# Peptides against a protein of PDB entry 4CIC: the designs that were tried, part 174

Target 1, 148 residues: chain A of PDB entry 4CIC
Amino acid sequence: KVSTKGHYGVQAMFDLAQHFGEGPVSLKSIAERQGLSEPYLEQLIAVLRKAGLVKSVRGAQGGYILAREPRDIKVGDIIRVLEGPIAPVESVSQDDPEHSLKFDFSVTKSVWEKVKKSIEEVLDSITLADMLKDAEEAQMAQGYMYYI
Target 2, 147 residues: chain B of PDB entry 4CIC
Amino acid sequence: KVSTKGHYGVQAMFDLAQHFGEGPVSLKSIAERQGLSEPYLEQLIAVLRKAGLVKSVRGAQGGYILAREPRDIKVGDIIRVLEGPIAPVESVSQDDPEHSLKFDFSVTKSVWEKVKKSIEEVLDSITLADMLKDAEEAQMAQGYMYY

## One batch from the design tools (peptide; made by RFdiffusion4, then SolubleMPNN)

Design b2_p25_3_s1 (from b2_p25_3, 13 letters changed)
Fold by OpenDDE base, seed 5:
Structure b2_p25_3_s1 (fold): chain B 148 residues (1-148), chain C 147 residues (1-147), chain A 25 residues (1-25)
Amino acid sequence: as target 1 above (148 residues)
Amino acid sequence: as target 2 above (147 residues)
Amino acid sequence: MIPKNRFIPALPDEEYLEFPLEAMP
C-alpha cells in the first residue's frame, strides 16, 4: 500500500517540482495548492529535508526548494524516504508468537518478492520530471492555457 | 503490502493445489501444514468457496478441493476475491469532505495506476501451477545440495 | 527558553492507500 503519507509526500514534492527554478516556496502555498494541512505538510517536509530531497531557504522570501533537479528524484526515492523499504508483505508483527508464520513457504515469499520488485521498478522508472511532462501534456490536451 | 488475508489465502490455495487430484483436504490438515488457525482458515475458505475458487466435498472423507485446475487459478484471482480490486491508492474515505483530496492531480493518480497495473500483471502472470513447479524445482535443488 | 511543544496535530491516521499491498494487520 502507498500510505497517505507517501501519496501526500509525492504531491508535495511534485508541487516543489512545478516551482523548481522559481525560488523558495512557502509551506502555506504548497498546502493551499495541494489541499494539505500546513502542519501535516511541515512534518512531511521535515522528513524529506532530513533525507536530502528538499532544502530550506531562510529569509523574507524563504521556504523550500527541491534539493536536486526533478529528473534526479524518482517517485521511488520519495516513497522509500517516507514509508521505508517497499515491503511486499508487512511482516506480521513478531508480537503474536503463536501465529509465527513458521512456514513462510519459500514459494509464497517469492510471489511477494516478485510483486515488490515490480513496484520498485515502476516507482524507480518515474521521476518528478516525468510527472511534470505528463502534467504539461494533460494541460495541453485539456485546452487549459495556464495563464502564468 | 499484501494483507494477511491475501497472504494466508494464497498459502491455503497453494496447499489445496499441492493436493489437487488426491481428493478433499480437511481444513484442519491445511491449517496444520500452513501454520494457520483453523477458524481463520474457515473464514478464508468460505469467501473462496463463494467466489467459486474452491469446492466443499461432504462425507467422512470430506473437505475442500480447488474448483479449477491449478493452471486455471491465478494469484491475482485469489487476491481479487479476498481483498477486492487491486486499488493503487485507497480512495481516502469520501466521508471527510473537508480533506477531500480535491486535487487528486491526474498525474499523481496516474503514478498509482501504473503501480496498480504492474501489480496486476505480476499477480495475473503467476498461477498455482507455476507455484507448484517452483516448489518442485526448489525441492530438487535442495536435494542435490545434500549429495 | 525551551520552545513550547507545538502540538503538531497527529498525522491523520496513516490511512494506507488500499494497494493490494495492504499493511498486514
Scores: peptide ipSAE 0.027, ipTM 0.758, DockQ to the pose 0.093; fails the geometry check
Fold by OpenDDE base, seed 1:
Structure b2_p25_3_s1 (fold): chain B 148 residues (1-148), chain C 147 residues (1-147), chain A 25 residues (1-25)
Amino acid sequence: as target 1 above (148 residues)
Amino acid sequence: as target 2 above (147 residues)
Amino acid sequence: MIPKNRFIPALPDEEYLEFPLEAMP
């Protein structure tokens, strides 16, 4: 499962990608369009801003913009910022010092490392620009279904 | 994240794979070797048994065995039994009926579906026999480092 | 009511292996 934080973070970043080049977007408008709580979105945006994925624009037409073009932001970049490094299994081994049986934590760990690598490869293969394209294609497909 | 349940379930199944063909293994011995609480292992084994991945053997030399050969048990099979279907991010979208939100939800959902598929492919590509082989190779590599 | 993403609360002792993506239950 992607954490709720990762999920909503990708949604918020995708909303900003859809409005990229239109100027600053208010948090309120993002929250309304994405079905997010505004206070929760404020927390997400604060993290994303600190990581340099979004910029805050001040003034009467202030709000948030992507800090980079949608093609230059991977889903993996968003997830790493919000959830931290895709950490390998913190070995459960820290809390039970007594069972020092050097058992095959290495082999089971290698399974999870393979899963991790696969997740990273997928998330790093998808940009916000790819998501925009997928959205346009899906809208075109729906539009054709209404005209037929 | 694999749940602790999935993690320990794979460890317990791997222990049973290492002893495959040696006869029934006691839960106590698995718990001791894998650093698991015996009560927790009992719960895991009960689920795995119900799913037909493990068999219980009764008697003085009773315990548990794999129900199938290690090559016929995927890590994905263990995870699906313990955690359920690798469920895509339950779309937070079920409760907001407003039409405009549905489209953006579909695109974000597709990202998580791609991740899900990738996880499934990896877990379904690894058998307990592959894990046994990896363990043997690792032990050989360590043995060569000590000599 | 915002659907509580019922993350089925991991049993309090369920250390989720730190994948950024929680394993799907």
Scores: peptide ipSAE 0.027, ipTM 0.748, DockQ to the pose 0.059; fails the geometry check
Fold by OpenDDE base, seed 4:
Structure b2_p25_3_s1 (fold): chain B 148 residues (1-148), chain C 147 residues (1-147), chain A 25 residues (1-25)
Amino acid sequence: as target 1 above (148 residues)
Amino acid sequence: as target 2 above (147 residues)
Amino acid sequence: MIPKNRFIPALPDEEYLEFPLEAMP
């Protein structure tokens, strides 16, 4: 499962991709378009900036831009930055040493590793450029529905 | 992500698969072997039983058995019973109608649907019989390292 | 006058689906 943080992080990065080449976008404008709280978006953008996926631009039209072209940013890259390594199972909190019998049954672990690998492959196969293309195709399909 | 519930549910079902054909297994014995609390396992088994994946046997050697052969139980079936539909993203709690701008951006949703499908395909490709085979192969490989 | 505890709405619990990051030691 992707956290709310990962979900909203992908939305924010996609918004920046839609405006790529148009100059810096304000956090306020992203928040309004994506239905995010501005304070929450500030936290997300701070993490993404520190990871080098986003750049801050200073000036009268200051804001944020993608640090790379949309084709060079995978969804998997965004998720790894925001959530860390994609894992398939929740860590049983180490806090109860008595019930945390580390019977990492090798077989059960292997099932989850297969799930992990599959998620990683999917998320690494999708770029922000692919998402832009899918959005354009969807808009064209809607446009045709209004003209018929 | 698979919850702790899903993880332990698969472990408990795998333990029952290892004993398939040997008769009923007590919850206590499963709990001890799998490192689970007995009360937690009781809750898991109750759900699995209600879903028809496990049967309770009454008697002096009462306990639980798989309701089907290990080959006829997918990991995906266990997860769906314990966690419900495999969702790649947690549903943003509908409880705040103001900030839940249902901008289900079709594009972002499509990414998560692809992830969901991928998880389902993996979990539906693995049976308890496949897990038994993998365990046997791993034991053989360890045995060869000691000789 | 009991001061109105402004419940700052806690951001909904980030249901961190904790994938075990095995912290590699």
Scores: peptide ipSAE 0.031, ipTM 0.753, DockQ to the pose 0.039; fails the geometry check
Fold by OpenDDE base, seed 2:
Structure b2_p25_3_s1 (fold): chain B 148 residues (1-148), chain C 147 residues (1-147), chain A 25 residues (1-25)
Amino acid sequence: as target 1 above (148 residues)
Amino acid sequence: as target 2 above (147 residues)
Amino acid sequence: MIPKNRFIPALPDEEYLEFPLEAMP
C-alpha cells in the first residue's frame, strides 16, 4: 500500500506538473487544490526539494516548481524519495538468533521480491507527463459526455 | 507492504503445502518450523479456515490440511483472505464527505489502480505449487542432499 | 462467578513487513 505520504506526494507533484511552465505555485494553492493541510504539504515538499524533484522560487511570486520536466519524473522516483527504496521484505529474523537456522524460506521472500519488482516496473513506467495526458483524456471524455 | 499477517499466512500455507498428502499438521509443528508463535498462528489459521483455504482434522492425529491442492491456491487468494482486497492506497476519502465532490477522477487514483492490478496479477500468477517447485529448485541448487 | 477476563491476546501490532509501499499488501 502506498503510504499517505507517497499518495499525497504524488498528488502534490501532479499539481506542480499541471502548472508546469506557469511559474511558481504556492503551497497554499496546492494544498487547497489537493485537499491537503499546508503543514503536511510543507513537510512533503521539503523532502521532494531535498531530493531535487522540486525547486523553491523566492520572491513575491514565490513558490515551488518541478525541478525537471514532467516527462523526466517517474512516479517511482517520487515514491522512492518519499518512502525510501522499495525495500525488500525486511526479514523479521533480526530479534531471535536461535531461530535464525530456520529456513527463512527464500521462497516466500521470492514471492515478495516478484511483487516488489512488479510495483517498481509499474511506477517506473508512469511519468508525470503520462499522468497529465491521462487527465486530458479524462477531461475530453467527460466533455464529450456533456455534449451528448 | 505485505502485512506480517499476510507474510506469515503465506508461510503457514506454504508449510501446509509442503506437507500436503502427509495428513494433518499440528499448529505446534507449523509454528516451530516457520518460527511463529502458536497463538498467532491459531489466529491466522482461524481466518484461513473460515475462508475455506484450510481444513481442521480432529482426533489424536489432528491438525490442519490445505482445503485444496497447492496448485489450486494462489498467493493472491491467501492475501485477499488475510488482508482483504488488495487496496493500493488506503482511501483517505472515507472521513471527509465534503471533499467527495472534487473530481476524484484523480489521475492519482488511476496510478494506484494500475499498481493494484499489477500486484494482483503477480499474486494470482503464483500458486502454492509454484512455491513448492521453487523450493525444490532452491534445495537442488544448494546441494542439500537430504539423505 | 469469576469473570473470565478473556484476554483476547491482541494480535501483536501488525508489524507491516516493510514492503516498499507501506500500506500495500
Scores: peptide ipSAE 0.033, ipTM 0.768, DockQ to the pose 0.020; fails the geometry check

Design b2_p25_3_s2 (from b2_p25_3, 15 letters changed)
Fold by OpenDDE base, seed 1:
Structure b2_p25_3_s2 (fold): chain B 148 residues (1-148), chain C 147 residues (1-147), chain A 25 residues (1-25)
Amino acid sequence: as target 1 above (148 residues)
Amino acid sequence: as target 2 above (147 residues)
Amino acid sequence: MIPKNRFIPSLPLEEYLQFPLEAME
C-alpha cells in the first residue's frame, strides 16, 4: 500500500533532498512548500526519524535534514518505513480442507506476489538523487520552453 | 487499485478457465469452489459479461463461460474491467500557482507513473492460460510430495 | 458457512495507485 502517507512521505523526503547540504529545514517550511498540513508532516517525520532516514537538528537554526545522502535513500526505503513491508500476501489459513480451493488460491496469490515484486523493484531502483536529477532536467526543459 | 473486487474477479475468471471447454458453469458452483458469496459473484460476473470477458448460456445446463480462450484473456484485462484503468496518475490540478510545487509534484508523479507502468506490464504479461499452467505445475509438485 | 478470515489480499495497489491519484484529484 502506498497510502497518502507514503505519497506525502516521499514528497517530504524529496524536499529535504533538495535542501541537502544547505542545513536544517523547518517542518513549517517543508509543509508550506509541499502543501502539507504541518501536524501531518510532524507524524511522518517522526516515523522517518525513528527509522533513521531523517535527523533532527537542535538550536536556533534547528529543523530536519536527511540522515543519508540522497543517493543512499531509495524510494522503496521510504515506502517500507511508512507503509511497512509491502504486505506479503498473507497466506490464507491452510485450514480450508478442500485441496482444489487451496490450489486456486495459491495461483492467484502468485499473481499478486509477482505484482508486489515488480513494485518493489521499481521503488528500489529510484533514489532521491534520481528524483533530484529528474527535477533538474524538468526545470531546464521548462526554462527552454520559456526562452523559445 | 486492485481491490477485493479485482482479486475475486481474477479468481472467478480462473475458475471459468479451469472449466473452459466443459460447458457452462453455474454461479453457485463457482461461488462454492472459490468461497465467494453468490450475490457478490453475480455483481462481478455482470461487469465481466458486460465487458465481453464472460458469456451467459441459457437453458437447463445454463451458466457462464469464458467469452475467449484462456490464452486470450490477460489478468490485466480482468483488472481493467473491474477496477477501471489502473488509475493514471491523475494530473494534480494545474492550479497550484507556485512553480516549485508544481515541479516537485511532477517528479513525485513520475515515480508513481513508473510504478503504475510496471504493474500494468506484469498484469498484461499473465494470461489465464499461464495461470492454468501454474496450477497444473503446482498440482504435480504436490502430487510428487505425497508420493 | 462463509469462511470468515479469508485474507483478501487487497493488493495495497489500491492505496499505492489510488492514493497518489486521489491526492492528485
Scores: peptide ipSAE 0.104, ipTM 0.761, DockQ to the pose 0.049; fails the geometry check
Fold by OpenDDE base, seed 4:
Structure b2_p25_3_s2 (fold): chain B 148 residues (1-148), chain C 147 residues (1-147), chain A 25 residues (1-25)
Amino acid sequence: as target 1 above (148 residues)
Amino acid sequence: as target 2 above (147 residues)
Amino acid sequence: MIPKNRFIPSLPLEEYLQFPLEAME
């Protein structure tokens, strides 16, 4: 389940990547730029910090930085930390408890395993550095459209 | 979101594929074999029928059949019918309406679009015929382990 | 009165992926 947590976590990590090498960034500034609530971001950053993807810097210019270079952080790494293993959603059919027959239908399970694997491969193929590059290319393309 | 609907829909369609060419199958029999509630299955089948993936047969031996051959029905077709287009995570932050800033952050959106495309490609690469073949192979492999 | 087309909210990829995994546990 790429939750809202996974989505916002990737945004927050991308913001930190954009400021990588410029020093610590405050949670407030990230929240403002990314349109996130600061309390929500604080929870996300706490998890990411515990997983060693983010570092806290203390002092007057304190805040957060990426713990590794953007090229060394995959989107898949961020998602796994926030969501756990990219597990297909557990069918909590909460509504009808009686028919929650765990039909381990092996063949249908194999379909979803293939989907899971494909998602993991895609997310593991994209780094924060790749995202930075894509952002730069998009900005340059927009800049050219304003000058034409 | 492959909802419970998508999952059970694929199971129901697979059951119909296993009986393809044997005539109409009752919803009751599908529900029993697949461990589904009959009322829930009825809703799924109604949607699948409307989309032209399933046909209803009337009469004493009435029931449902696949509308096309198993090889002509992709898992992706079933999912699209039941769930709609495999949409990327629309961040419906339902919980905090104020911060539902549609930050169309183009770069993050592109990541999810790539994920979506990958899912679609996988689901469109698998037919009900492929699933039937996989089931047969699995049964044969289990049979060889018992001997 | 034909009930309003409940816009099936685009199921977040989360819910889409959750069902297959729960079926695998």
Scores: peptide ipSAE 0.088, ipTM 0.757, DockQ to the pose 0.072; fails the geometry check
Fold by OpenDDE base, seed 2:
Structure b2_p25_3_s2 (fold): chain B 148 residues (1-148), chain C 147 residues (1-147), chain A 25 residues (1-25)
Amino acid sequence: as target 1 above (148 residues)
Amino acid sequence: as target 2 above (147 residues)
Amino acid sequence: MIPKNRFIPSLPLEEYLQFPLEAME
């Protein structure tokens, strides 16, 4: 489940990506730009930092930066950090052999596993750099619409 | 969101697929086989019936059947019926043009739209017939392990 | 007080994936 946590985490990471190379950004500035509460963002950033996706910079101009280049951070990496492993289908223990229920459950499980795999593949195919590019393209498209 | 409703709906539809061609199955029998409460299954079946995925058969041997062949029912069809449209990212109304927030939101939205599309593609690629085949293969594999 | 009405578009994925993910748990 991409929770609100995953969603906002991706937003926060994207904000950091937009400012990558400009130095550390304050949580306050991220919160303001992303429409997040600062306390909530603090929690997200703490997790992301612990996972090594974000670095804290101390000092008067302190704040946070991406720990890696935007091209080296997949959306899937962010989601896995925030949501945990896209829950492996816990093998429901094979215990009760008799009920046909277990078999039906296994087939339905396989459907969801396929869905999960597909989601992972998509999220792992998108980097923060890809998102930056998409943003630039969208901005250009919007700019052209205002000049037409 | 594949809710519990979507999950159990797929199970119920799969049960009906396993019995396809054998005539109507009772909700009670489906509930027992799928480990569902009968009242909950009644709610699911009502939705599925309204969507034309299931038919009710009346009489002493009454119950429910798939309205279409298992090959003609995608898992995606079941999920769309039960969960509604895989929620289009409601376009947060374009109202306030000025805030950079909208742009960032649009990019993040695009990520989730891609994920959604991928989910839809997967779910639309799987039919109840595919699930039946997978079940048969799994049963054969299990049978070979016991002999 | 987190203002109520901000429809954080619950990523349909949360709800969609929650059950498969919970069922996978």
Scores: peptide ipSAE 0.102, ipTM 0.767, DockQ to the pose 0.098; fails the geometry check
Fold by OpenDDE base, seed 5:
Structure b2_p25_3_s2 (fold): chain B 148 residues (1-148), chain C 147 residues (1-147), chain A 25 residues (1-25)
Amino acid sequence: as target 1 above (148 residues)
Amino acid sequence: as target 2 above (147 residues)
Amino acid sequence: MIPKNRFIPSLPLEEYLQFPLEAME
């Protein structure tokens, strides 16, 4: 389940990616730019930091940075950290042995497994670097529209 | 959102597919086979019927049938009927022109749009006929393991 | 003032995926 946490987590990580190499950014600045609650962002960043995706920098110019290059962080990595594994198939072990319900359940389960796999593949195919590139391309396209 | 409605809806439709060509099946029988509440199933079937995926048959041997062949019903069709459009990208027309926030939001939105598209493609690639085939193959594989 | 009204795009992929993801659990 990509929750609001996943969504905002990706936004926060993307903001950090945009400032990668410029030094640490404050949570306040991220919150303002991304339209997030600062307290909520603190919670997200705490999880991301614990997972080693973000690093805290101390001092007067303190804040947060990406712990890895944008190209080395997949959207899927962010989502897995924030949401947990993209759907562990909790085997509803309804161990109730007797009911013939097992087989029909298996086929429908396979549909959802295919969906899950597809989502994982998509999210694992997108890095923060890809997102940065997309942003740059979009900005350039807008710039050209103003000059025409 | 594939809700519990979507899940159970696909199960119910699959049950109807398994009995396709055998005549109408009662909601009671579907509910029993699929482990569903009959009242809940009635609600699902009502929606599916209104959408033209299921047909009601009247009479002593009355019940429900698929309105189309299993090959002509995609899982995506079932989900769209029950859950609505698989995520309309609500264009958050935040017409607020001034704030630079628009661009960052657009990129993140594109990620979720890609995910949505992928889900739609998967669900639209699976028909009830495909599910029937998968079930048959699974049954055959189990039969061979016992011999 | 962070404008409150950001319509989070309606698919909480969370909610949509919740069931498939929960059913997979």
Scores: peptide ipSAE 0.089, ipTM 0.764, DockQ to the pose 0.111; fails the geometry check

